# Peptides against a protein of PDB entry 2L9B: the designs that were tried, part 86

Target 1, 91 residues: chain A of PDB entry 2L9B
Amino acid sequence: ANFLSQKFPELPSGIDVNINMTTPAMMISSELAKKPKEVQLKFLQKFQEWTRAHPEDAVSLLELCPQLSFVTAELLLTNGICKVDDLIPLA
Target 2, 91 residues: chain A of PDB entry 2L9B as posed
Amino acid sequence: ANFLSQKFPELPSGIDVNINMTTPAMMISSELAKKPKEVQLKFLQKFQEWTRAHPEDAASLLELCPQLSFVTAELLLTNGICKVDDLIPLA

## One batch from the design tools (peptide; made by RFdiffusion4, then SolubleMPNN)

Design b1_p28_4_s1 (from b1_p28_4, 14 letters changed)
Fold by OpenDDE base, seed 2:
Structure b1_p28_4_s1 (fold): chain B 91 residues (1-91), chain A 28 residues (1-28)
Amino acid sequence: as target 1 above (91 residues)
Amino acid sequence: MKAEQEELKKTLLETLRRASELRRERAA
Protein backbone atom coordinates (compact mmCIF):
# COMPACT_ATOMS: atom_id res chain seq x y z
CA ALA B 1 0.00 0.00 0.00
CA ASN B 2 2.81 2.38 0.86
CA PHE B 3 4.73 1.39 -2.25
CA LEU B 4 1.67 1.85 -4.41
CA SER B 5 1.12 5.33 -3.05
CA GLN B 6 4.77 6.12 -3.69
CA LYS B 7 4.62 5.05 -7.31
CA PHE B 8 1.20 6.56 -7.96
CA PRO B 9 0.89 9.58 -5.69
CA GLU B 10 -2.00 11.05 -7.66
CA LEU B 11 -4.23 8.00 -7.37
CA PRO B 12 -7.51 8.68 -5.62
CA SER B 13 -8.78 6.56 -2.78
CA GLY B 14 -10.25 3.30 -3.90
CA ILE B 15 -11.32 -0.17 -2.93
CA ASP B 16 -8.61 -2.62 -1.94
CA VAL B 17 -8.91 -5.49 -4.38
CA ASN B 18 -5.79 -7.31 -3.22
CA ILE B 19 -7.71 -9.94 -1.26
CA ASN B 20 -7.59 -12.34 -4.17
CA MET B 21 -6.65 -12.27 -7.82
CA THR B 22 -9.56 -14.01 -9.48
CA THR B 23 -12.77 -12.37 -8.35
CA PRO B 24 -11.99 -8.71 -9.08
CA ALA B 25 -10.26 -9.62 -12.32
CA MET B 26 -13.21 -11.66 -13.52
CA MET B 27 -15.57 -8.82 -12.76
CA ILE B 28 -13.49 -6.33 -14.71
CA SER B 29 -13.03 -8.73 -17.60
CA SER B 30 -16.74 -9.41 -17.71
CA GLU B 31 -17.57 -5.73 -17.98
CA LEU B 32 -14.97 -5.14 -20.66
CA ALA B 33 -16.22 -8.13 -22.61
CA LYS B 34 -19.59 -6.42 -22.91
CA LYS B 35 -17.99 -3.60 -24.90
CA PRO B 36 -17.46 -3.79 -28.67
CA LYS B 37 -14.18 -5.29 -29.80
CA GLU B 38 -13.11 -1.95 -31.24
CA VAL B 39 -13.48 -0.40 -27.80
CA GLN B 40 -11.45 -3.19 -26.24
CA LEU B 41 -8.73 -2.72 -28.83
CA LYS B 42 -8.62 1.02 -28.23
CA PHE B 43 -8.30 0.32 -24.53
CA LEU B 44 -5.30 -1.92 -25.15
CA GLN B 45 -3.76 0.63 -27.48
CA LYS B 46 -4.06 3.40 -24.92
CA PHE B 47 -2.55 1.10 -22.31
CA GLN B 48 0.30 0.36 -24.71
CA GLU B 49 0.93 4.06 -25.26
CA TRP B 50 1.01 4.69 -21.54
CA THR B 51 3.34 1.72 -21.08
CA ARG B 52 5.74 3.10 -23.66
CA ALA B 53 5.77 6.46 -21.95
CA HIS B 54 5.98 5.03 -18.42
CA PRO B 55 7.49 1.54 -18.68
CA GLU B 56 8.59 1.17 -15.06
CA ASP B 57 5.31 2.47 -13.72
CA ALA B 58 3.45 0.04 -15.94
CA VAL B 59 5.51 -2.88 -14.63
CA SER B 60 4.98 -1.74 -11.06
CA LEU B 61 1.25 -1.43 -11.57
CA LEU B 62 0.93 -4.94 -12.95
CA GLU B 63 3.30 -6.34 -10.33
CA LEU B 64 1.33 -4.91 -7.44
CA CYS B 65 -2.03 -5.59 -9.05
CA PRO B 66 -1.95 -9.12 -10.46
CA GLN B 67 -5.67 -8.73 -11.12
CA LEU B 68 -4.82 -6.25 -13.85
CA SER B 69 -2.30 -8.67 -15.30
CA PHE B 70 -5.10 -11.19 -15.63
CA VAL B 71 -7.41 -8.66 -17.27
CA THR B 72 -4.73 -7.59 -19.74
CA ALA B 73 -3.81 -11.14 -20.65
CA GLU B 74 -7.43 -12.12 -21.14
CA LEU B 75 -8.08 -9.13 -23.40
CA LEU B 76 -5.07 -10.01 -25.52
CA LEU B 77 -6.22 -13.60 -25.80
CA THR B 78 -9.90 -13.03 -26.49
CA ASN B 79 -9.15 -10.41 -29.14
CA GLY B 80 -6.80 -12.76 -30.96
CA ILE B 81 -3.76 -10.60 -30.32
CA CYS B 82 -1.84 -13.35 -28.53
CA LYS B 83 -2.06 -17.13 -28.18
CA VAL B 84 -2.31 -19.31 -25.11
CA ASP B 85 1.31 -20.33 -25.57
CA ASP B 86 2.31 -16.69 -25.19
CA LEU B 87 0.85 -16.67 -21.68
CA ILE B 88 2.54 -19.82 -20.37
CA PRO B 89 5.82 -18.07 -19.47
CA LEU B 90 3.87 -15.56 -17.39
CA ALA B 91 2.77 -18.10 -14.79
CA MET A 1 -1.00 -10.39 -38.09
CA LYS A 2 -0.70 -6.68 -38.77
CA ALA A 3 2.52 -5.03 -37.68
CA GLU A 4 0.63 -2.72 -35.37
CA GLN A 5 -1.00 -5.58 -33.50
CA GLU A 6 2.30 -7.43 -33.34
CA GLU A 7 3.88 -4.46 -31.65
CA LEU A 8 0.92 -4.22 -29.29
CA LYS A 9 1.40 -7.87 -28.38
CA LYS A 10 5.12 -7.46 -27.87
CA THR A 11 4.82 -4.41 -25.64
CA LEU A 12 2.15 -5.73 -23.33
CA LEU A 13 3.48 -9.28 -23.07
CA GLU A 14 6.88 -7.94 -22.11
CA THR A 15 5.33 -5.81 -19.38
CA LEU A 16 3.34 -8.77 -18.12
CA ARG A 17 6.45 -10.94 -18.09
CA ARG A 18 8.51 -8.43 -16.15
CA ALA A 19 5.75 -7.95 -13.62
CA SER A 20 5.47 -11.69 -13.11
CA GLU A 21 9.20 -12.06 -12.61
CA LEU A 22 9.26 -9.32 -10.01
CA ARG A 23 6.40 -10.91 -8.10
CA ARG A 24 8.30 -14.19 -7.98
CA GLU A 25 11.50 -12.49 -6.88
CA ARG A 26 9.77 -10.68 -4.04
CA ALA A 27 8.08 -13.87 -2.90
CA ALA A 28 11.37 -15.84 -2.83
Scores: peptide ipSAE 0.629, ipTM 0.914, DockQ to the pose 0.802
Fold by OpenDDE base, seed 1:
Structure b1_p28_4_s1 (fold): chain B 91 residues (1-91), chain A 28 residues (1-28)
Amino acid sequence: as target 1 above (91 residues)
Amino acid sequence: MKAEQEELKKTLLETLRRASELRRERAA
């Protein structure tokens, strides 16, 4: 099982990602996890604001950098902003 | 705060979904 599956066994199998994606993502996630929840939330909010202003660029960024998709999904889940069921469409 | 979090969730999950869909389509 990959990092997300090990940490969140209830996640759908479609959330599986390869090691080339998980390794950088794990490093980013680890660094963010060292920050207070307030800082993590601010990070998500800034990302949201940029996404609202540049929706197609945001989609392209996450498509081309799946590591960021991994980190974003994990942050949403671990901060209780989304539920496991919300990640099903990401399979 | 609840409304703010819901909007945050909506915005980012939709972006994640669209990105994932495009990756699947391009990989097929």
Scores: peptide ipSAE 0.627, ipTM 0.914, DockQ to the pose 0.712
Fold by OpenDDE base, seed 5:
Formats: C-alpha cells, structure tokens, sequence
Structure b1_p28_4_s1 (fold): chain B 91 residues (1-91), chain A 28 residues (1-28)
C-alpha cells in the first residue's frame, strides 16, 4: 500500500500517488508534524493569506511542486480542516 | 473560528484543485 492508503485508510481507491510525490511529502510532513497544532494552523493561515494576495503564483507553486500539494492536503486532513471526500476531486 | 476554518478550507482546496487541473492538462 502507498503512503496515502496507509495514513488514510478511509481514502477511496483510485487516488493516484507516486513515489516522486510521496517520499518528499513524507519528509516535509514529518517535519511539520513535529510542530504544535497551533503552529501548523498558523502556517496554513499564512499560506492562505499569501494565496489571496497572489492567487496565480500560489497555483503555479502547487502545480510545479506536487509534493507541496500533497503536504497541504495532508495538513488540511490531519488538522480536521477538510475531509477525505473534499480531496477526491483533486486526484 | 468556524467561519475562518471554512474560508481556509475553501481557499486552499480551490488552489489545490486548480493546480491539479493544470498538471493534468500539461500531462495530457
């Protein structure tokens, strides 16, 4: 099983995750997970603010760095901000 | 706080969606 399937057993089948995305994302997520939840939330909030100010740059960043998309999705899930169903359209 | 969380969710999910869409288009 891939990383997402193991971490999120409720995740529907058919989610496309490759090693190129997963391994770097695991490392990044591991580092972020060491920080308190409030710090993780602040990070997401700052990312949101930057996204609002620079929406096209934010899209470009996540487009070109799918690993960051993975990390962002995981942070949203693990912090209870979104649910698995919210991520299905992203696959 | 609830409203803030919903806006956070909305903003980032939309960004993720657009990024994913562009990746799929470029890969096709």
Amino acid sequence: as target 1 above (91 residues)
Amino acid sequence: MKAEQEELKKTLLETLRRASELRRERAA
Scores: peptide ipSAE 0.629, ipTM 0.914, DockQ to the pose 0.741
Fold by OpenDDE base, seed 4:
Structure b1_p28_4_s1 (fold): chain B 91 residues (1-91), chain A 28 residues (1-28)
Amino acid sequence: as target 1 above (91 residues)
Amino acid sequence: MKAEQEELKKTLLETLRRASELRRERAA
């Protein structure tokens, strides 16, 4: 199974995962996973605050950088902030 | 704490969703 299937087993099959997205996402996620939960949460909170202030910029950033979308989704999932079902529409 | 987490969830999932939709639309 590819990286997405391993991390999000309930996501639909056939998701296009390429090395240009997967490798950076894995690297970023790995580094963030080394940080305490509090640091991870603070990161998400800062991102949330920036998103609230600049919603279209945030969307553009995540669109242009699907790696960051993946990292964000993974952080939400691994920190228990969202469920796998919440990520299905994102696939 | 629950309320904060729910707002965090809501905000970021919506942003993720919109970004994903745009990517799909542009790829089509």
Scores: peptide ipSAE 0.626, ipTM 0.914, DockQ to the pose 0.719

Design b1_p28_4_s2 (from b1_p28_4, 13 letters changed)
Fold by OpenDDE base, seed 4:
Structure b1_p28_4_s2 (fold): chain B 91 residues (1-91), chain A 28 residues (1-28)
Amino acid sequence: as target 1 above (91 residues)
Amino acid sequence: SEAENKELKETLLETLRRAAERRRERAA
């Protein structure tokens, strides 16, 4: 199984995951996972605040950088903020 | 708190959803 399916076992099969997204996402997620939970939460909160203030910019950023979408989703999941089912529509 | 986490969840998931939707639309 690929990285995505391993992290999100309930995701649909056939997801197009290329090396250009997977590797950077793994790297970023790995580094963030090494940080304390408080730091991870603070990161999410700051991202949330920025998203509220700049919703279109936030969408554009995540659109252009699908790696960040993956990282964000993983952070939400691993910190218990969302469930795997919440990520299904995002794949 | 649970309320804060809920807002965090909803805000970011919505952004993620919109981004994913745009990617799909542009790829089509």
Scores: peptide ipSAE 0.640, ipTM 0.921, DockQ to the pose 0.724
Fold by OpenDDE base, seed 1:
Structure b1_p28_4_s2 (fold): chain B 91 residues (1-91), chain A 28 residues (1-28)
Amino acid sequence: as target 1 above (91 residues)
Amino acid sequence: SEAENKELKETLLETLRRAAERRRERAA
């Protein structure tokens, strides 16, 4: 099982990534996890603001960089902002 | 706040969903 599947066994398969994407995503996630929760939240808020202003660019970014989708989903889960069920449409 | 977190969730999950959909469509 990949990193997220190990931490969240009920995650849908849609959020899983191959080993080549897992390592970079894990590194990003681990660095973000070292930051205080308020810093992590601020990061998500800035990402949200940019997404609102540039919705198509945001989709393209996450499409082309699935590692960022992995990281974003993990941050939302670990900070209690979303539930595992919220990730079902991502499968 | 709860309202802010709800907006955060909805915005980012929608973007994640759309990105995943495009990846599936291109891979098919």
Scores: peptide ipSAE 0.640, ipTM 0.921, DockQ to the pose 0.738
Fold by OpenDDE base, seed 5:
Parts: structure tokens; sequence; C-alpha cells
Structure b1_p28_4_s2 (fold): chain B 91 residues (1-91), chain A 28 residues (1-28)
């Protein structure tokens, strides 16, 4: 929480999720899947650009928010950016 | 393009891998 506040000072107040990790991630993925493919791709590209500029912060973000790791992996799969075998080392 | 997608894949998969590794190490 402290990390997110420091790195993203303009983040709006959020709500704690009191359910398992998978369900929230699936919900996020589902909402993103409702967006056009172009929007999903742009989202990934912006995330990539931010990762290039802030590699350690990106790792820390995904470490602290494993739900986002799930969402990112799902987006990569569903948009044909990677294959299932590419995700094996992540398990 | 395919080249752009390859770079996208490699960048994000590496980040995902490093994050997963740190989570595993921290949990061990």
Amino acid sequence: as target 1 above (91 residues)
Amino acid sequence: SEAENKELKETLLETLRRAAERRRERAA
C-alpha cells in the first residue's frame, strides 16, 4: 500500500478485495475483454513503455499485486501475443 | 507488427517472471 501511494500519488482511493486472488483478476480480465482489441493492445503497449522506463517499479507492482500478473498474462494470451507454454515458468 | 509483438511479449513476460520469482522467494 505504501509503495503504491509513493509511486502513484494520484491513484484514487480503492476498496480492499476480501475474496481470493483469482476471482478479482478474472473480473478485471472480463471487463478488459469488453473493450475493443485495439484498446487492449494499447493498454499493453502503455504498460510496456512504463515498464521500460521503470523496470524495478514494474516488478514491484506485479509482485505486490499478483492479480495484475494474472490479468497481464490473460491479456497476452487472449490477444495472441504469447502462448500457454510461455507462461509455464510463471507458475 | 510481429516484431513489435515480440518485444511486447519479451518485456512483459520478463517482468512477470521476475515478479513471480520474488513472490516465491519471499514465501519460502
Scores: peptide ipSAE 0.640, ipTM 0.922, DockQ to the pose 0.805
Fold by OpenDDE base, seed 3:
Structure b1_p28_4_s2 (fold): chain B 91 residues (1-91), chain A 28 residues (1-28)
Amino acid sequence: as target 1 above (91 residues)
Amino acid sequence: SEAENKELKETLLETLRRAAERRRERAA
């Protein structure tokens, strides 16, 4: 599957996203998308703070859970924090 | 602010990048 390209047509095609990551990520992203934008931003900020305090744990978490990497990237994109080009190296 | 958003972006994107790199290294 190519969920990111389907959801964000401005994203270059050709990146394959495994369904085992895509489906859980879609569920999580859907729930987060129901929250107000200010709540989503605060969530990202808290995640940032935790990452600063526990950088290795944060990397390990995202390494272990690619689904969370997907969710984080989507939140950054949909909230205008990053651009599509910023996500290309992460595929 | 824009500066705060930039720092937010850079912090999280770096973490995402490192995680992706480790996944590739582990798979290799």
Scores: peptide ipSAE 0.641, ipTM 0.921, DockQ to the pose 0.729

Design b1_p28_4_s3 (from b1_p28_4, 14 letters changed)
Fold by OpenDDE base, seed 1:
Structure b1_p28_4_s3 (fold): chain B 91 residues (1-91), chain A 28 residues (1-28)
Amino acid sequence: as target 1 above (91 residues)
Amino acid sequence: MEEEKKELKETLLETLRRATERRRARAA
């Protein structure tokens, strides 16, 4: 998206994933789950800091990338930061 | 729950909520 290019101009090209929306998100979550809980928490903290500084950009990012919404929700759940009931209305 | 995790919950769930609302509004 043009938004991503403008806000994150130094993003690497990466590899396109054309399977479906769910599989890429699950892959990302799986890789993050392999990291120590301390690393996962630090990742969430960095995302929180950026969100506090740029709240509208954070909303736009998650709106445009539902995969990242899935990853964020999964991290919150698996680290005991939220409950399943907290996520139901967000699906 | 630690206060730090509580703040994470509040901040990120709010962001997720707002993003979801926007997607729903645009899809309607």
Scores: peptide ipSAE 0.638, ipTM 0.919, DockQ to the pose 0.771
Fold by OpenDDE base, seed 5:
Structure b1_p28_4_s3 (fold): chain B 91 residues (1-91), chain A 28 residues (1-28)
Amino acid sequence: as target 1 above (91 residues)
Amino acid sequence: MEEEKKELKETLLETLRRATERRRARAA
């Protein structure tokens, strides 16, 4: 919580979700899937650029937000950027 | 596009891997 506040000072106040972590991730993935593939790719590219500039912060973000790890993996898979075999070690 | 997607794959999978390893380590 402190990490996110420090690194993302303009992040809106979060709302705790009283459900498992899988459901929120699926909801996010579903919403992103409604966007054109070009938009999804651009989103991943922006995330990549930020990761290159802030590699340790990116790891910390995904570590502390497993939902985002799920979303990222699913976006890579559904956009044909990676294969299922690439994700098996991450399970 | 293929090269760009390759770089996306490598960058983001590496980040995912490192994050997963940290979570596993903390859970142990």
Scores: peptide ipSAE 0.638, ipTM 0.919, DockQ to the pose 0.788
Fold by OpenDDE base, seed 2:
Structure b1_p28_4_s3 (fold): chain B 91 residues (1-91), chain A 28 residues (1-28)
Amino acid sequence: as target 1 above (91 residues)
Amino acid sequence: MEEEKKELKETLLETLRRATERRRARAA
């Protein structure tokens, strides 16, 4: 928690997820899936751009928040950007 | 696959991979 605050000081105050990572990730993915594919793609593109500009922060974010790794992988898969085989090493 | 999506794939999968490796290393 302290790490996230240090790396992302401008983040709004959040709430700790005191349940398993799967449920929150599934909820996020479900909500995103309700958006048009164009919106999902734009979201991924913005995330990509930020990742390119801040690669270590991006890795740290996904490391600390495995639920976001799930969401990202799900979006890549459902939008035909990657295949299931591409996700095997990430399991 | 479109070039833009190809680059999207490469960038984000690499980040995911690195994050996963770090997570595994810390858990070991």
Scores: peptide ipSAE 0.634, ipTM 0.919, DockQ to the pose 0.780
Fold by OpenDDE base, seed 3:
Structure b1_p28_4_s3 (fold): chain B 91 residues (1-91), chain A 28 residues (1-28)
Amino acid sequence: as target 1 above (91 residues)
Amino acid sequence: MEEEKKELKETLLETLRRATERRRARAA
């Protein structure tokens, strides 16, 4: 939470997720899956651009928020950007 | 755009890998 506030000062205030890791991740993935594939791809592209500009912050974000790792992996898989074999080492 | 998807794959999988390795190392 402290990391997010420092690195994303423009992020609106929120509350901590008080449930297990997989449930909120699945909820986020479900909501994103409702969007057109073009929107999902654009979302991944923006995340990629930010990652390229801030690689260490991106790693820290995903480390501290395993839920976002799940969401990212799910988006890559469902949009045919990676294969299941690519995700096995990450399980 | 296969090249674009390839770049997405390489960039984001690498980030995921590094994050996962850090979590595993800290948990061990």
Scores: peptide ipSAE 0.637, ipTM 0.919, DockQ to the pose 0.764

Design b1_p28_4_s4 (from b1_p28_4, 15 letters changed)
Fold by OpenDDE base, seed 1:
Structure b1_p28_4_s4 (fold): chain B 91 residues (1-91), chain A 28 residues (1-28)
Amino acid sequence: as target 1 above (91 residues)
Amino acid sequence: MEQENQELKETLLETLRRASERRRARAA
């Protein structure tokens, strides 16, 4: 299975993933995975705080940078904050 | 912790969803 299928087995097939998105996302995810769980959680919390303060900018950022969307989704999943089913609407 | 994680989940998933919808809309 490819990287995306391994991480999100319940996601629908046909998600538009190309090398320009996949490689950076994998690199970022890999680096974050090396950090303690506490650091990963703090990263998500700071991102949440910024999103609450700047919701439209946050949407624009994630729209512009699908790599960051992938990383965020993976962090939520791997830290048990969301379930695979929660990621289906993102496809 | 559970409530905090729930709010974290709701905030970020909603943002992710909205971003995805915009990408799809622009690509259509």
Scores: peptide ipSAE 0.627, ipTM 0.922, DockQ to the pose 0.724
Fold by OpenDDE base, seed 5:
Structure b1_p28_4_s4 (fold): chain B 91 residues (1-91), chain A 28 residues (1-28)
Amino acid sequence: as target 1 above (91 residues)
Amino acid sequence: MEQENQELKETLLETLRRASERRRARAA
């Protein structure tokens, strides 16, 4: 069984679940999960601000680094900011 | 905080969506 497929059956489109996806995503998520919730939220807020200021760069970043798309989705889920259903349109 | 989180949600989900669309288009 694939870890990411089990945890997130609705992955963003175009993401191939393999070692290059799973390992980095797990590592990043693990490190972020060690931080307090307020720090995680602040991180998301800063990412949001940067996205608003540089929308095309943000899209390009997440396009080229699907691992970050996964991490972002996981942060949104684990912090109760979005639901799994919100990720379905991304698949 | 609820409104802030809603804006946060919408902003980042939109970015994720656009990135996914580009990945699909590039892979096609």
Scores: peptide ipSAE 0.631, ipTM 0.922, DockQ to the pose 0.740
Fold by OpenDDE base, seed 3:
Structure b1_p28_4_s4 (fold): chain B 91 residues (1-91), chain A 28 residues (1-28)
Amino acid sequence: as target 1 above (91 residues)
Amino acid sequence: MEQENQELKETLLETLRRASERRRARAA
């Protein structure tokens, strides 16, 4: 098991956690983690607003970029917006 | 604040779920 699979045992389904997934996701998450929590929350809120306005585009984006799915889930979890149990249905 | 976070959670989790389902369907 790699870092991401260990940290998040309930990953979004259809994602094969390998170097192609892990490295980009970790990079993105690392950069976001450098920002204050307020900035991270604002980022999520803007993503939410865009998702509401463009739901199919949002799904397509996350489908095509599973790395972003992972990052989004991680941000929700680490900022206390969701719990681990909330991620189980995504597995 | 709490209500906003709940809506935030529901919106993004639903999007994540739908994306995951599509990936599973494509890989099957």
Scores: peptide ipSAE 0.631, ipTM 0.921, DockQ to the pose 0.726
Fold by OpenDDE base, seed 4:
Structure b1_p28_4_s4 (fold): chain B 91 residues (1-91), chain A 28 residues (1-28)
Amino acid sequence: as target 1 above (91 residues)
Amino acid sequence: MEQENQELKETLLETLRRASERRRARAA
């Protein structure tokens, strides 16, 4: 029904994704998707490095900003770094 | 490179998972 369910049909149904989450996430993902794959990968790598250096801050950031969780997950998926099944436990 | 991507995957998915669990816990 919602965008998340439509884009990731294998995710469990009933996920509460409101407009305040989906719209910003969609916008960010759309902009990132326009970048070359090398740029997208670099973005993920920089995020990884920061996460390794500041794991609790990274978790807190994603907790506070579910939109960024969606963006990150989508980037991992679209770049073939993870598969849909890897995202199911995140719902 | 495959190993690098695997580590990238593991690092970020773990962070995503932890964040999701915290959100669920706070919402309960």
Scores: peptide ipSAE 0.633, ipTM 0.922, DockQ to the pose 0.730

Design b1_p28_5_s1 (from b1_p28_5, 14 letters changed)
Fold by OpenDDE base, seed 2:
Structure b1_p28_5_s1 (fold): chain B 91 residues (1-91), chain A 28 residues (1-28)
Amino acid sequence: as target 1 above (91 residues)
Amino acid sequence: SAAERLAQAKANLEYMGQLIDEYLEKQK
């Protein structure tokens, strides 16, 4: 099993998307944006907690699925959690 | 180096976590 299958065996089946960074990020962000803000915030909180508990796995996940970095940044911006200038250190 | 890249990635994740924490604190 690959990393995602092993670490997240209950993940639903996905669909193939373009293998670039921007399109997958936009697609994921758009789907998350359809959810209530409380769901979006809960996602960020759970992801935050998981990354703190499993920092090396988190790095591996983001290297395998780099679109998640863009999705996370987009959620931070769209929910008013931070401004673009706050993300300069991550760019 | 690989170790430096890993350290930077961890630092980036923690920084994003701090932004979330600060937001939640402001929201009470």
Scores: peptide ipSAE 0.220, ipTM 0.702, DockQ to the pose 0.810
Fold by OpenDDE base, seed 3:
Structure b1_p28_5_s1 (fold): chain B 91 residues (1-91), chain A 28 residues (1-28)
Amino acid sequence: as target 1 above (91 residues)
Amino acid sequence: SAAERLAQAKANLEYMGQLIDEYLEKQK
């Protein structure tokens, strides 16, 4: 089993998406954008807390699902948490 | 190297977290 199955054994079945950055990121961002700002912020906060508590697992997750980096960046921008130039160091 | 990539990934995650923290601080 892959990393996700091992670390998140109760994770529901996923949906196959073409292996690329743009399409998966857009799909995830689109769904999250439908939620209230508070929900989006809570998502970011929970993810932040989890990554700080489990940095090695977080890195592994992002390597397996690199689209999440783009999703996170998109949420930061669309919610006014940061500006585009603030993300230059991540490019 | 693998070690360098790991270090950079951790740093990037923390940086994004810092942006969130700064935003929340401004909302006070």
Scores: peptide ipSAE 0.225, ipTM 0.706, DockQ to the pose 0.797
Fold by OpenDDE base, seed 1:
Structure b1_p28_5_s1 (fold): chain B 91 residues (1-91), chain A 28 residues (1-28)
Amino acid sequence: as target 1 above (91 residues)
Amino acid sequence: SAAERLAQAKANLEYMGQLIDEYLEKQK
């Protein structure tokens, strides 16, 4: 049993994508971008709340799925939550 | 070190959370 199956038992099976950072992030961001803005914002809010409540698990998730960091950054940019310069501290 | 990486990761998550909070406050 891995971290994902343990912490997210209802998580559906994913699809295989190229093993790199950019392509998977682009694919995930593209799918999220198809949703209404309110859905995207709700996702960010729920993820924010979860990461604050479970910082250790959040770090483990991002270490296992580093592409999610790029997805989160892209959502911040595309929804006008921040600008590219605001992401410099994350680099 | 691993401890430093963990601390930085937590700080980065909180920073992104702050950006979200500021955006939501602006939208009020």
Scores: peptide ipSAE 0.220, ipTM 0.702, DockQ to the pose 0.827
Fold by OpenDDE base, seed 4:
Structure b1_p28_5_s1 (fold): chain B 91 residues (1-91), chain A 28 residues (1-28)
Amino acid sequence: as target 1 above (91 residues)
Amino acid sequence: SAAERLAQAKANLEYMGQLIDEYLEKQK
């Protein structure tokens, strides 16, 4: 089994998307944006907690799914958690 | 190096986490 299937056995099957950074990020962000702010924040919090508990697995996940960095950035901005200037260190 | 890349990735994740923490703190 691949990394994702092993670490996330309950993960639903995905759908095909274009193999670029922008399209997948846009798709994920648009779907998350349809959820209430509380749900979006909870997602960020749970992801934060997981990354802190499993930092090396988190790095591996982001290497496999680099678009998640863009999604996270978008969620931070749209929910007013930070400003664009705050993300300069990540650029 | 690979070790440096890993360290930077961890730092970036923690930085984003800190932004979330600061936001939650402001809501209190």
Scores: peptide ipSAE 0.225, ipTM 0.705, DockQ to the pose 0.807

Design b1_p28_5_s2 (from b1_p28_5, 11 letters changed)
Fold by OpenDDE base, seed 5:
Structure b1_p28_5_s2 (fold): chain B 91 residues (1-91), chain A 28 residues (1-28)
Amino acid sequence: as target 1 above (91 residues)
Amino acid sequence: SAAERLAKAKENLEFLNEKIDKYLEEQK
């Protein structure tokens, strides 16, 4: 979409994946899980900072790409920042 | 619906930031 290209001009080309909530999230989470814990935490912190600086864009991004919410949730779980039960109300 | 997606986006964002903040505070 134009929104993604405009707001994230440095995004690389994506790969062909099934358009569902599970497969894209699993693939993204898998790639992030290959990174060191410190890199994963830095990603979350930088993402948090960006969302606070651009809350309207952050909400739009999560609306357009709800898979990202699953990716971040997986990162939170993997790094012990939240529990599985914490995610129940978000389903 | 669009309203539901918007609500979930806001809720997820709030949840994410709250959990990160709590984690960072506990690391001090």
Scores: peptide ipSAE 0.510, ipTM 0.878, DockQ to the pose 0.657
Fold by OpenDDE base, seed 2:
Structure b1_p28_5_s2 (fold): chain B 91 residues (1-91), chain A 28 residues (1-28)
Amino acid sequence: as target 1 above (91 residues)
Amino acid sequence: SAAERLAKAKENLEFLNEKIDKYLEEQK
């Protein structure tokens, strides 16, 4: 009943999700999901631009805040930017 | 481990950018 199990039901069973990542990710994803698709896409594009301008900082951010991977994964899924199967290697 | 988190962070970032790029290209 963790974040991945609830949001990505087609993912392989047994994927471990730390509670410290799960709760924040769920909260952030919930708030983002309330925004119009246009806003969500703009967020992704601006985030992408920032990552390209500051790749080291971007990696550090995801390294220090791994919960963001779940947030972005859900955002990509809900907007049809990726499929559940695409996330299997990242789990 | 720290090494694993770093590797996953890099992989995730690359994944994000690739998928976003592909999506944007398909929208043109």
Scores: peptide ipSAE 0.515, ipTM 0.877, DockQ to the pose 0.612
Fold by OpenDDE base, seed 1:
Structure b1_p28_5_s2 (fold): chain B 91 residues (1-91), chain A 28 residues (1-28)
Amino acid sequence: as target 1 above (91 residues)
Amino acid sequence: SAAERLAKAKENLEFLNEKIDKYLEEQK
């Protein structure tokens, strides 16, 4: 079975997006940006907790969906958690 | 490549958690 469906059985189906790196990330970030800052921060904290509890799965997720790295980066930027220069080495 | 994606995944995860931790500490 697919990794995502197994590890995230409650994930919604989502919407169809372009297969490139930029468009999906922009769409996800846009949806997250519609939420209050507090909700965005809570999301990051919950995600962090999950990654620490399941580091192997977290790496696999980012490996399978590298677009998520762009999403998280954008989320960090928009919330003032990191600076643009911090992301240069990650590109 | 697969190796590059794995390396970047690990680096991004570490970066993400580091920045979140730092942010949370600054908010105290």
Scores: peptide ipSAE 0.509, ipTM 0.877, DockQ to the pose 0.630
Fold by OpenDDE base, seed 3:
Structure b1_p28_5_s2 (fold): chain B 91 residues (1-91), chain A 28 residues (1-28)
Amino acid sequence: as target 1 above (91 residues)
Amino acid sequence: SAAERLAKAKENLEFLNEKIDKYLEEQK
C-alpha cells in the first residue's frame, strides 16, 4: 500500500476517492481523453518503456492499483490500438 | 483475492505491451 509513496516520492498528495474499480478509472480516463491523441500515445509509450525497465515494479503498481489497467485499456480502445473483443479475457 | 489481483496485473501488463508493440509495427 505504501508502494507509490516509496517509488514515486515526488508525487503530489492526492485526494481520497472511492476505490471501486470504475470510479477512479473513469476519472483518470476522462482527463487523459481531453489530451490530443499524440499526448495519449506518448503516455502509453513512456509507460511501456518504464514497465520494461522495471517489470517487478510495474506488476506491483497494477496489483495495488488495478484501476490503472482499466485506464490503459480505455486508452488502447479509444486510440484504435486494441478492439473491444480483445478486452474480454481481461475481465 | 490477492492471488487474483496479481494474476490480473501480470496479464494486463502483458496485454498492454503486446498491443502497443503490434500497433507500432503496423504504423511503419
Scores: peptide ipSAE 0.510, ipTM 0.877, DockQ to the pose 0.648

